# Peptides against a protein of PDB entry 3JWR, part 40

Target 1, 323 residues: chain A of PDB entry 3JWR
Amino acid sequence: TRELQSLAAAVVPSAQTLKITDFSFSDFELSDLETALCTIRMFTDLNLVQNFQMKHEVLCRWILSVKKNYRKNVAYHNWRHAFNTAQCMFAALKAGKIQNKLTDLEILALLIAALSHDLDHRGVNNSYIQRSEHPLAQLYCHSIMEHHHFDQCLMILNSPGNQILSGLSIEEYKTTLKIIKQAILATDLALYIKRRGEFFELIRKNQFNLEDPHQKELFLAMLMTACDLSAITKPWPIQQRIAELVATEFFDQGDRERKELNIEPTDLMNREKKNKIPSMQVGFIDAICLQLYEALTHVSEDCFPLLDGCRKNRQKWQALAEQ
Target 2, 298 residues: chain A of PDB entry 3JWR as posed
Amino acid sequence: TRELQSLAAAVVPSAQTLKITDFSFSDFELSDLETALCTIRMFTDLNLVQNFQMKHEVLCRWILSVKKNYRKNVAYHNWRHAFNTAQCMFAALKAGKIQNKLTDLEILALLIAALSHDLDHRGVNNSYIQRSEHPLAQLYCHSIMEHHHFDQCLMILNSPGNQILSGLSIEEYKTTLKIIKQAILATDLALYIKRRGEFFELIRKNQFNLEDPHQKELFLAMLMTACDLSAITKPWPIQQRIAELVATEFWEQGDQVGFIDFVCTQLYEALTHVSEDCFPLLDGCRKNRQKWQALAEQ

## One batch from the design tools (peptide)

Design b1_p15_2_s3 (made by RFdiffusion4, then SolubleMPNN; from b1_p15_2, 9 letters changed)
Fold by OpenDDE base, seed 1:
Structure b1_p15_2_s3 (fold): chain B 323 residues (1-323), chain A 15 residues (1-15)
Amino acid sequence: as target 1 above (323 residues)
Amino acid sequence: MAALEGLELVAEAEQ
């Protein structure tokens, strides 16, 4: 395609030029081509292209295939969300120095998972999929969308000319797919809530050890969630704009719940409850985000900008909730 | 911000 030719021939700017190592990064001013160039840079600077003998054209095709399999009519859960999740992962690995704690296969899997974790997202949650009796709800009992996202990820990875994992041994390939699956499934907040207590307890007791395979898996899950939720850590103008996109998508779901399911939406998804957004954001930060970024900062102090950003945005949302 | 789904899930987990 013309898009592939343009991407494959383009000079990839440095991570410094692209600012993709910054926790304060914003994609708002970036073209689709520039987001793809940033993605190539992430793979390159994590040594994944070299270590796994990725062909440049195959990587370019894969990135474009991933981008194409996000829906353009979804306000938030689109390519830009996946790209920002991957950028936060890259920043956590580089600036947050998490790279030094992980294997190349774990890094490869996390980056693929971050880019792929919401593939073919429909702008509705698992509860809506279940209540609408969608065909996907017949395939999976829990984490319905996350299983679908993984299936889409696997489909792309196996598609002709998209096989970025073709340089791996059979054992490396199996390991990578296992980690990708676990990482995508970990983006289900229900699983986060279920597992986070174990992680926080290990941190609190100073018993956290990344040499333990179970604790490693737990950490990768927590890191995925931290990157997926990273919009809450962004500088206030960026955070506020992203919150508007999320609210738009949730209100669109609530409107569909009224119309298609004949149910009253929750306050979160109720367009008439827009005035509750600031207080809901405070509640979200307190219930979900703060402890996660505190624990992550305990694993690596260089991740502090995520915690600091979250705390600053809590103050901003609280000030709006008091108006 | 699957964030606010987290508030629903927290409310469900606190029950």
Scores: peptide ipSAE 0.034, ipTM 0.753, DockQ to the pose 0.343
Fold by OpenDDE base, seed 4:
Structure b1_p15_2_s3 (fold): chain B 323 residues (1-323), chain A 15 residues (1-15)
Amino acid sequence: as target 1 above (323 residues)
Amino acid sequence: MAALEGLELVAEAEQ
């Protein structure tokens, strides 16, 4: 395609030029082409292109295929969300020094998972999918959308000319797919809530050990969630804008819940409760985000900008809730 | 920002 030719022929700027190592990164000013160039740079600077012998054209095609399989009519869970999740992962790996704690296969899997974790998202949560008796709810009992996202990821990875994993051995390929699946499934906040207590307790007791395979898996899940939620850590103007996108998508779901399911939406998804957004954001930060970024910062102190950003945004949301 | 889903899920998990 013309888009592929343009991407494959383009000079890829440095990570420094693209600012993709910054936790404060924003994609708002970037074109779709520039987001694809950033993604190429992430793979290159993580040594994934070299170590796994990725052909440049295949990587370009894969990125464009992933981007194409996000819906444009979804306010938040779109390519830009996936791209920002991957950028946060890249920043956590590079600036946050987590790269040195992980294998190349784990890094490869996490980056693919971050880009792929919301593929074909419908702008509705698992509860809506279940209550609407959607065909996907017949295939999966739990983490319905996350299973679908993984299926889409696998489909793309196996598509002709998109096989970025073709340089892997059979064992490396199996390992990578296992980690990708686990990482995508870990973006279900219901699973995060179930598992986070074990992670926090290991940190609290100073018993956390990445050489333990179970603790490694747990850490990768927590890291995925930390990147997926990373909008809450962004500089306030960026955070506000992303919160508006999230609210738009949730209100669209709430409007559909009223119309299609004949139910009153929760305050979260209720457009009439827009005035509760600041207090709900404070509650979200306290219930979900703070402990996660505290624990991540304990694993790697260089991740502190995520925690600091979260704390600053809590203060900003609290100030709005008091108005 | 499954932020808001997180609050709902916390409320559901506390029931």
Scores: peptide ipSAE 0.034, ipTM 0.754, DockQ to the pose 0.359
Fold by OpenDDE base, seed 3:
Structure b1_p15_2_s3 (fold): chain B 323 residues (1-323), chain A 15 residues (1-15)
Amino acid sequence: as target 1 above (323 residues)
Amino acid sequence: MAALEGLELVAEAEQ
C-alpha cells in the first residue's frame, strides 16, 4: 500500500526527538504516520528489532495492521489509546529503568500486548457485552473483550507479511505468546482488583522479588494496568481532554443501554450525570490508581513522575468537584 | 477514565 511504502521509506527520528521517553508525552499533535514512526523507534531502542531479527518492512506492515484493526468510530478505545499505552510502557522501561529488570522476551511481549490490548474494541465494556447476549459472551465467561483482543492479536501476528515473531525459536514463540495473553488479560480491571492485594502486600512487607516466576508474572500484570491507566498521570490539559474522550464513549454506551437494553445506565455511563465526572475521577484515583503508582514507584523510583502526575490530577479533579 | 470503569468494578467487588 502507499501507506506502507511511505512508512518503510521514512527516516525514523530518535526517541529524544520524538519525546517518547517522556511520561508527559502527548500524541494529540501527531499524525498517524508519526505514531507509526514512534512505534518503530520503540521496537528499535528496546533492541527488539536486532535481537529477534525483525525485517523492517514486516514490522511496518504489522504496525499498520494493528492500527487498521482499531475502530475509528470509537471515541477512546482506538489506535491512539493503544499507542499511548505502548508509549507509557516504553517510558517505564527506559526512563523508569524497568528494562534492566526484564528479559528481552518479556519486553517484546509487553510492547506487542500494549499495542494490541484493545484490538477491535467496540466502545462498550464486558458488562454490556454480557447483558446484550453478544456472541462473544458465549465464547468466554470472564474477560470477554480481553480474550477477543488476544484472538485479534494472534490473527494479525500469523497473517502473511505481518510475522514479526518469525525470528524466534518455537520455545521463544510459545513463551512470548503466553506472556502476551497474560498481559492483555491483565488489562481487565476486574482481574487487577483481584490480584493487586498480593502485589501491594509483597511491596509493603519488602518481600517483592522479580526472580520469583509468580511475582514476575504479577508484576507484568500490574505494569500493563499502570500503562493502560496512564492517561490519569498526564499533565492536566492532556488528562482533561482524555477524560472527555472516555466520558463520550461511556455516555455512548449509556445511550445504547437505554435504547437497546431498556436499562437505566450507571452514573458513569449516564450523560445526564456529567456533573459527577470530577467526583467520580477522584474516587477512581483513590480506589484504583494511587496505590498502583505508589507500588510501581517502590519497584523503580524513576517511575515517580507517574505517581506525581496522578496526585496532581487528583487535586485538580477534587477542586472541580468542590465547585 | 478507565477510572470510572474501575469505580464500578470496585463497587461490584466490595459487594
Scores: peptide ipSAE 0.035, ipTM 0.755, DockQ to the pose 0.347; fails the geometry check
Fold by OpenDDE base, seed 5:
Structure b1_p15_2_s3 (fold): chain B 323 residues (1-323), chain A 15 residues (1-15)
Amino acid sequence: as target 1 above (323 residues)
Amino acid sequence: MAALEGLELVAEAEQ
């Protein structure tokens, strides 16, 4: 209640003041209140508040509810990750000029999805959830956590006083929820790996067309992944610090795998293999990131800072791997 | 999902 009152009464700074249009943005110095103010600014500057008649108090409550449903004891997959994903989405839409290629409903759905895509994340991957025979693994066979994140997103959107979509028609609401679901599910990297080849081939052949509904859906999925992975694009000091948070969470999973499942963790999850982090980061950039940011830059040249950041960080990680 | 999970998922998807 006090947090809501403080947020709802606060003057929301400009996007310029908050630097939320910058691909180089860092949340490290921001309070939780400031992250919520940034989020309000994203909705406002994307015209979502006006176009969908959002009540300010309802939006504030919804943001705080989303933030509350991230765990504080998870090193990386927390509110700050979701917030940074949404900020990258905002920067890609504004500075990357992708806003002009999308409908207002698609933009609304992507921003909600970015903020919601890891709701109630437990600091363990789908493989761990499955191997631990977690109750969620009985509900879903694939993309277990992403289905759970979407369910949490729906729960919040339907909660009293959190109904930011109440200004939508029934058809707009259904469309928005469909896109949110697709966008959250797209953050499963297994689905990214499965689908990316089609996207890259369309780009390579100069056959990519956002007027095609299937290609539009594919693009939204790739854009979500690009924002979710955007830590790899950040200025080196930011990237390195985020990589430490990621490594912490993975090592915590590896420790649990040893203790709870009686298995030896992979090198990625093994704290004893910390010296392999630089080479693993190079491998990750090469296998997952570079082609995605290259393709995104082909769709919009103004997204080049993401690709440039990724390339620069690859060089930094490679230099550390050679030591 | 973090950078490093992608490598594990690539390895799982290549199996």
Scores: peptide ipSAE 0.034, ipTM 0.757, DockQ to the pose 0.412

Design b1_p15_2_s4 (made by RFdiffusion4, then SolubleMPNN; from b1_p15_2, 10 letters changed)
Fold by OpenDDE base, seed 5:
Structure b1_p15_2_s4 (fold): chain B 323 residues (1-323), chain A 15 residues (1-15)
Amino acid sequence: as target 1 above (323 residues)
Amino acid sequence: MAALEGLELVARAQQ
């Protein structure tokens, strides 16, 4: 395609030029081509292209295929969300110095997972999929969308000319796919809520050890969630704009719940309750985000900008909730 | 999942 030719022929700017090591990064000014160039830079600077012998054209095609399999009519859970999740992963690995704590296969899997974790997202949550009796709800009982996202990821990875993992041994390939699956499934916040207590307790007791395979898996899950939620850590103008996109998608779901299911939406998804957004954001930060970024900062102090951003945004939302 | 999706899950887990 013309898009592939343009991407494959383009000079990839440095990570410094692209600012993709910054926790404060924003994609708002970037074209789709620039987001793809950023993604190439992430793979390159993580040594994934070299270590796994990725062909440049194949990587370009794969990135474009991933981007194409996000819906354009979804306000938040689109390519830009996946790209920002991957950028936060890259920043956490580089600037947050987590790269040195992980294997190359784990890094490869996390980056693929971050880019792929919401593939073909429909702008509705698992609860809506279940209540609407969607065909996907017949295939999967729990983490319905996350299983679908993984299936889409696997489909793309196996598609002709998209096989970025062709340089791996069969054992490396199996290991990578296992980690990708676990990482995508970890983005189900219901699973996060179930598992996070173990992680926080290990940190609190100073018993956290990445040499333990179970604790490694737990850490990768927490890191995926931290990157997926990283919008809450962004500078206030960026965070506020992303919160508006999220609210738009949730209100669209709430409108569908009324129309299609004859259900009164929760306050979160109720367009008429938009005045509760600030207090809800404070509640979200307190219930979900703060402890995660605190724990991540204990694993690597260089991740502090995520925690600091989250705390600053809590203060901003609290000030709006008091108005 | 966005910031707000976590709240729905927390709200449901508190019910």
Scores: peptide ipSAE 0.040, ipTM 0.781, DockQ to the pose 0.482
Fold by OpenDDE base, seed 3:
Structure b1_p15_2_s4 (fold): chain B 323 residues (1-323), chain A 15 residues (1-15)
Amino acid sequence: as target 1 above (323 residues)
Amino acid sequence: MAALEGLELVARAQQ
């Protein structure tokens, strides 16, 4: 395609030029081509292209295939969300110095998972999928959408000319797919809520050890969630704009719940309760975000900008909730 | 999943 030719022939700017190591990064001013160039830079600077012998054209095709399999009519859960999740992962690995704590296969899996974690997202949550009796709800009992996202990820990875993992051994390939699956499934916040207590307790007791395979898996899950939620850490003007996209998608779901399911939506998805957004954001930060970024900062102090951003945005949302 | 998604899940986990 013309898009593939343009991407494959383009000079990829440095991570410094692209500012993709910055926790304050914004994609708002970037074209789709520039987001793809940023993605190539992430793979290159994490040594994934060299270590796993990725062909440049195959990587370019894979990135464009991933981007194409996000829906353009979904307000938030689109390519830009996946790209921002991957950028936060890259920043946490580089600027947050988490790269030195992980294997190359774990890093490869996390970056693929971050880009792929919401593939073919429909702008509705697992609860809507269950209540609408969608065919996906018959295939999976839990984490319905996250299983679908992984299936889409696997389909793309196996598609002709998209096989970025062809340089891996059979054992490396199996390991990578296992980690990708676990990382995508970890983006179900219901699973995060179930598992986070173990992680926080290990940190609190100073018993956290990344050499333990179970604790490593737990950390990768927490890191995925931290990147997926990273919009809450962004500078206030960026945070507000992203919160509006999320609210738009949730209100669209609430409108569908009323129309299609004859259900009164929750306050979160109720367009008539838009004035509750600031107080809901404070509640979300307190219940979900703060402890996660605190724990992540204890694993690596260089991740502090995520915690600091979250705290600053809490103050801003609280000030709006008091008006 | 963004900030707003977590609140629905927190509300469910508190039930």
Scores: peptide ipSAE 0.040, ipTM 0.783, DockQ to the pose 0.431
Fold by OpenDDE base, seed 4:
Structure b1_p15_2_s4 (fold): chain B 323 residues (1-323), chain A 15 residues (1-15)
Amino acid sequence: as target 1 above (323 residues)
Amino acid sequence: MAALEGLELVARAQQ
């Protein structure tokens, strides 16, 4: 395609030029081509292209295929969300110095997972999918959408000319797919809530050890969640704009819940309760985000900008809730 | 799952 030719022929700017190592990064000013160039740079600077012998054209095609399989009519859970999740992963690996704590296969899997974790997202949560009796709810009982996202990821990885994992051994390939699946499934916040207590307790007791395979898996799940939620850490103007996108998507779901399911939406998804957004954001930060970024900062102090951003945004949301 | 979904899940986990 013309898009592939343009991407494959383009000079890829440095990570410094693209500012993709910054936790404060915003994609708002970037074209779709520039987001793809950023993604190539992430793979290159993580040594994934070299270590796994990725062909440039294959990587370009894969990125464009991933981007194409996000819906354009979804306000938040689109290519830009996936791209921002991957950028936060890249920043956590590089600036946050987590790269040195992980294997190349784990890094490869996390980056693929971050880009793929919401593939074909429909702008509705698992509860809506279940209550609407959607065909996907017949295939999976839990983490319905996350299973679908993984299936889409696997489909793309196996598509002709998109096989970025073709340089891996059979065992490396199996390991990578296992980690990708676990990482995508970890973006179900229900699983995060279930597992986070173990992670926080290991940190609190100073018993956290990445050499333990179970603790490694737990950490990768927490890191995925930290990147998926990273919008809450962004500079206030960016955070506020992203919160509007999230609210739009949730209100669209709530409107559908009223119309299609004849149910009253929760406050979170109720357009009539827009005035509760600031207090709900404070509650979200306190219940979900703060402890995660605190724990991540204990694993790597260089991740502090995520925690600091989250704290600053809590203050901003609290000030709006008091108005 | 986005920021706001966490509150819904916390609310459901408390039910």
Scores: peptide ipSAE 0.039, ipTM 0.777, DockQ to the pose 0.433
Fold by OpenDDE base, seed 2:
Structure b1_p15_2_s4 (fold): chain B 323 residues (1-323), chain A 15 residues (1-15)
Amino acid sequence: as target 1 above (323 residues)
Amino acid sequence: MAALEGLELVARAQQ
C-alpha cells in the first residue's frame, strides 16, 4: 500500500526528537504516520529489531495492521489509546529503568501487548457485551473483550507479511505468546482489582522479588495496567482532554444501554450526570491509580513522574469537584 | 477504559 511504502521509506527520528521517553508525552499533535514512526523507534531502541532480526518492512506492515484493526468510530479505545499505552511502556522501560529488570522476550511481549491490548474494541465494556448477549459472550465467560483482543493480536501476528516474531525460536515464540496473552488479559480491571493486593503486600513487606516467576508475572500484569491507565498521570491539559474522550465513549455506551437494553445507565455512563465527572475522577484515582503508581515507584524510583502526575491530577479534579 | 471501568468496579464493590 502507499501508506506502507511511505512508512517503510521514512527516516525514523530519534527517541529524543520524538520525546517518546517522556512520561509527559502527548500524541495530540502527531499524525498517524508519526505515531507509526514513534512505534518503530520504540522497537528499535529496545533492541527488539536487532535481537529478534525483525525485517523493517514486516515491522512497518505489522504496525499498520495493528492500527487498522482499531475502530475509528470509538472515542477512546482506538489506535491512539493503544499507542499511548505503548509509549508509556517505552517510557517506563527506558526512563523508568524497568528495562534492566526484564528479559528481552518480556520486553518484546509487553510492547506487542500494549499496542494490541484493545484491538477491535467496540466502545463498550464487558458488562455491556454480557448483557447484550453478544456472540463474544458465548465464547468467553470472563474478560470477554481481552480474550477477543488477544485473538485479534494472534490473527495479525500470524498474517502473511506481519510475522514480526519469525526470527524467534519455537520456544521463544511460545514464551512470547504466553506473556502477550497474560499481559492483554491483565488489562481487565476486574483482574487487576483481584490481583493488586498480592502485589501491594509484597511491596509493603519488602518481599518483592522479580527472580520469582510468579512475582514476575504479577509485576508484568501491574505494569500493563499502569501503562493502560497512564492517561491519568499526564499533564493536566492532556489529562482533561483524554477524560473527555473517555466520558464520550461511556456516554455513548449509556445511550446504547437506554436504547438497546432498556436500562438506566450508571452515573459513569449517564450523559445527564456529566457534573459528577470530577468527583468520579477523584474516586478513581484514590481507588485504582494511586496505590499502583506508588507500588511501581517502589519497584523503580525513576517511575515517580507517573505518581507525581497522578497526584497533581487528583488535586485538579478535586478542585473542580468543589466548584 | 480502565479509569471509568475502575469506577464502575469500585461502585459495584461499594454496593
Scores: peptide ipSAE 0.039, ipTM 0.782, DockQ to the pose 0.501

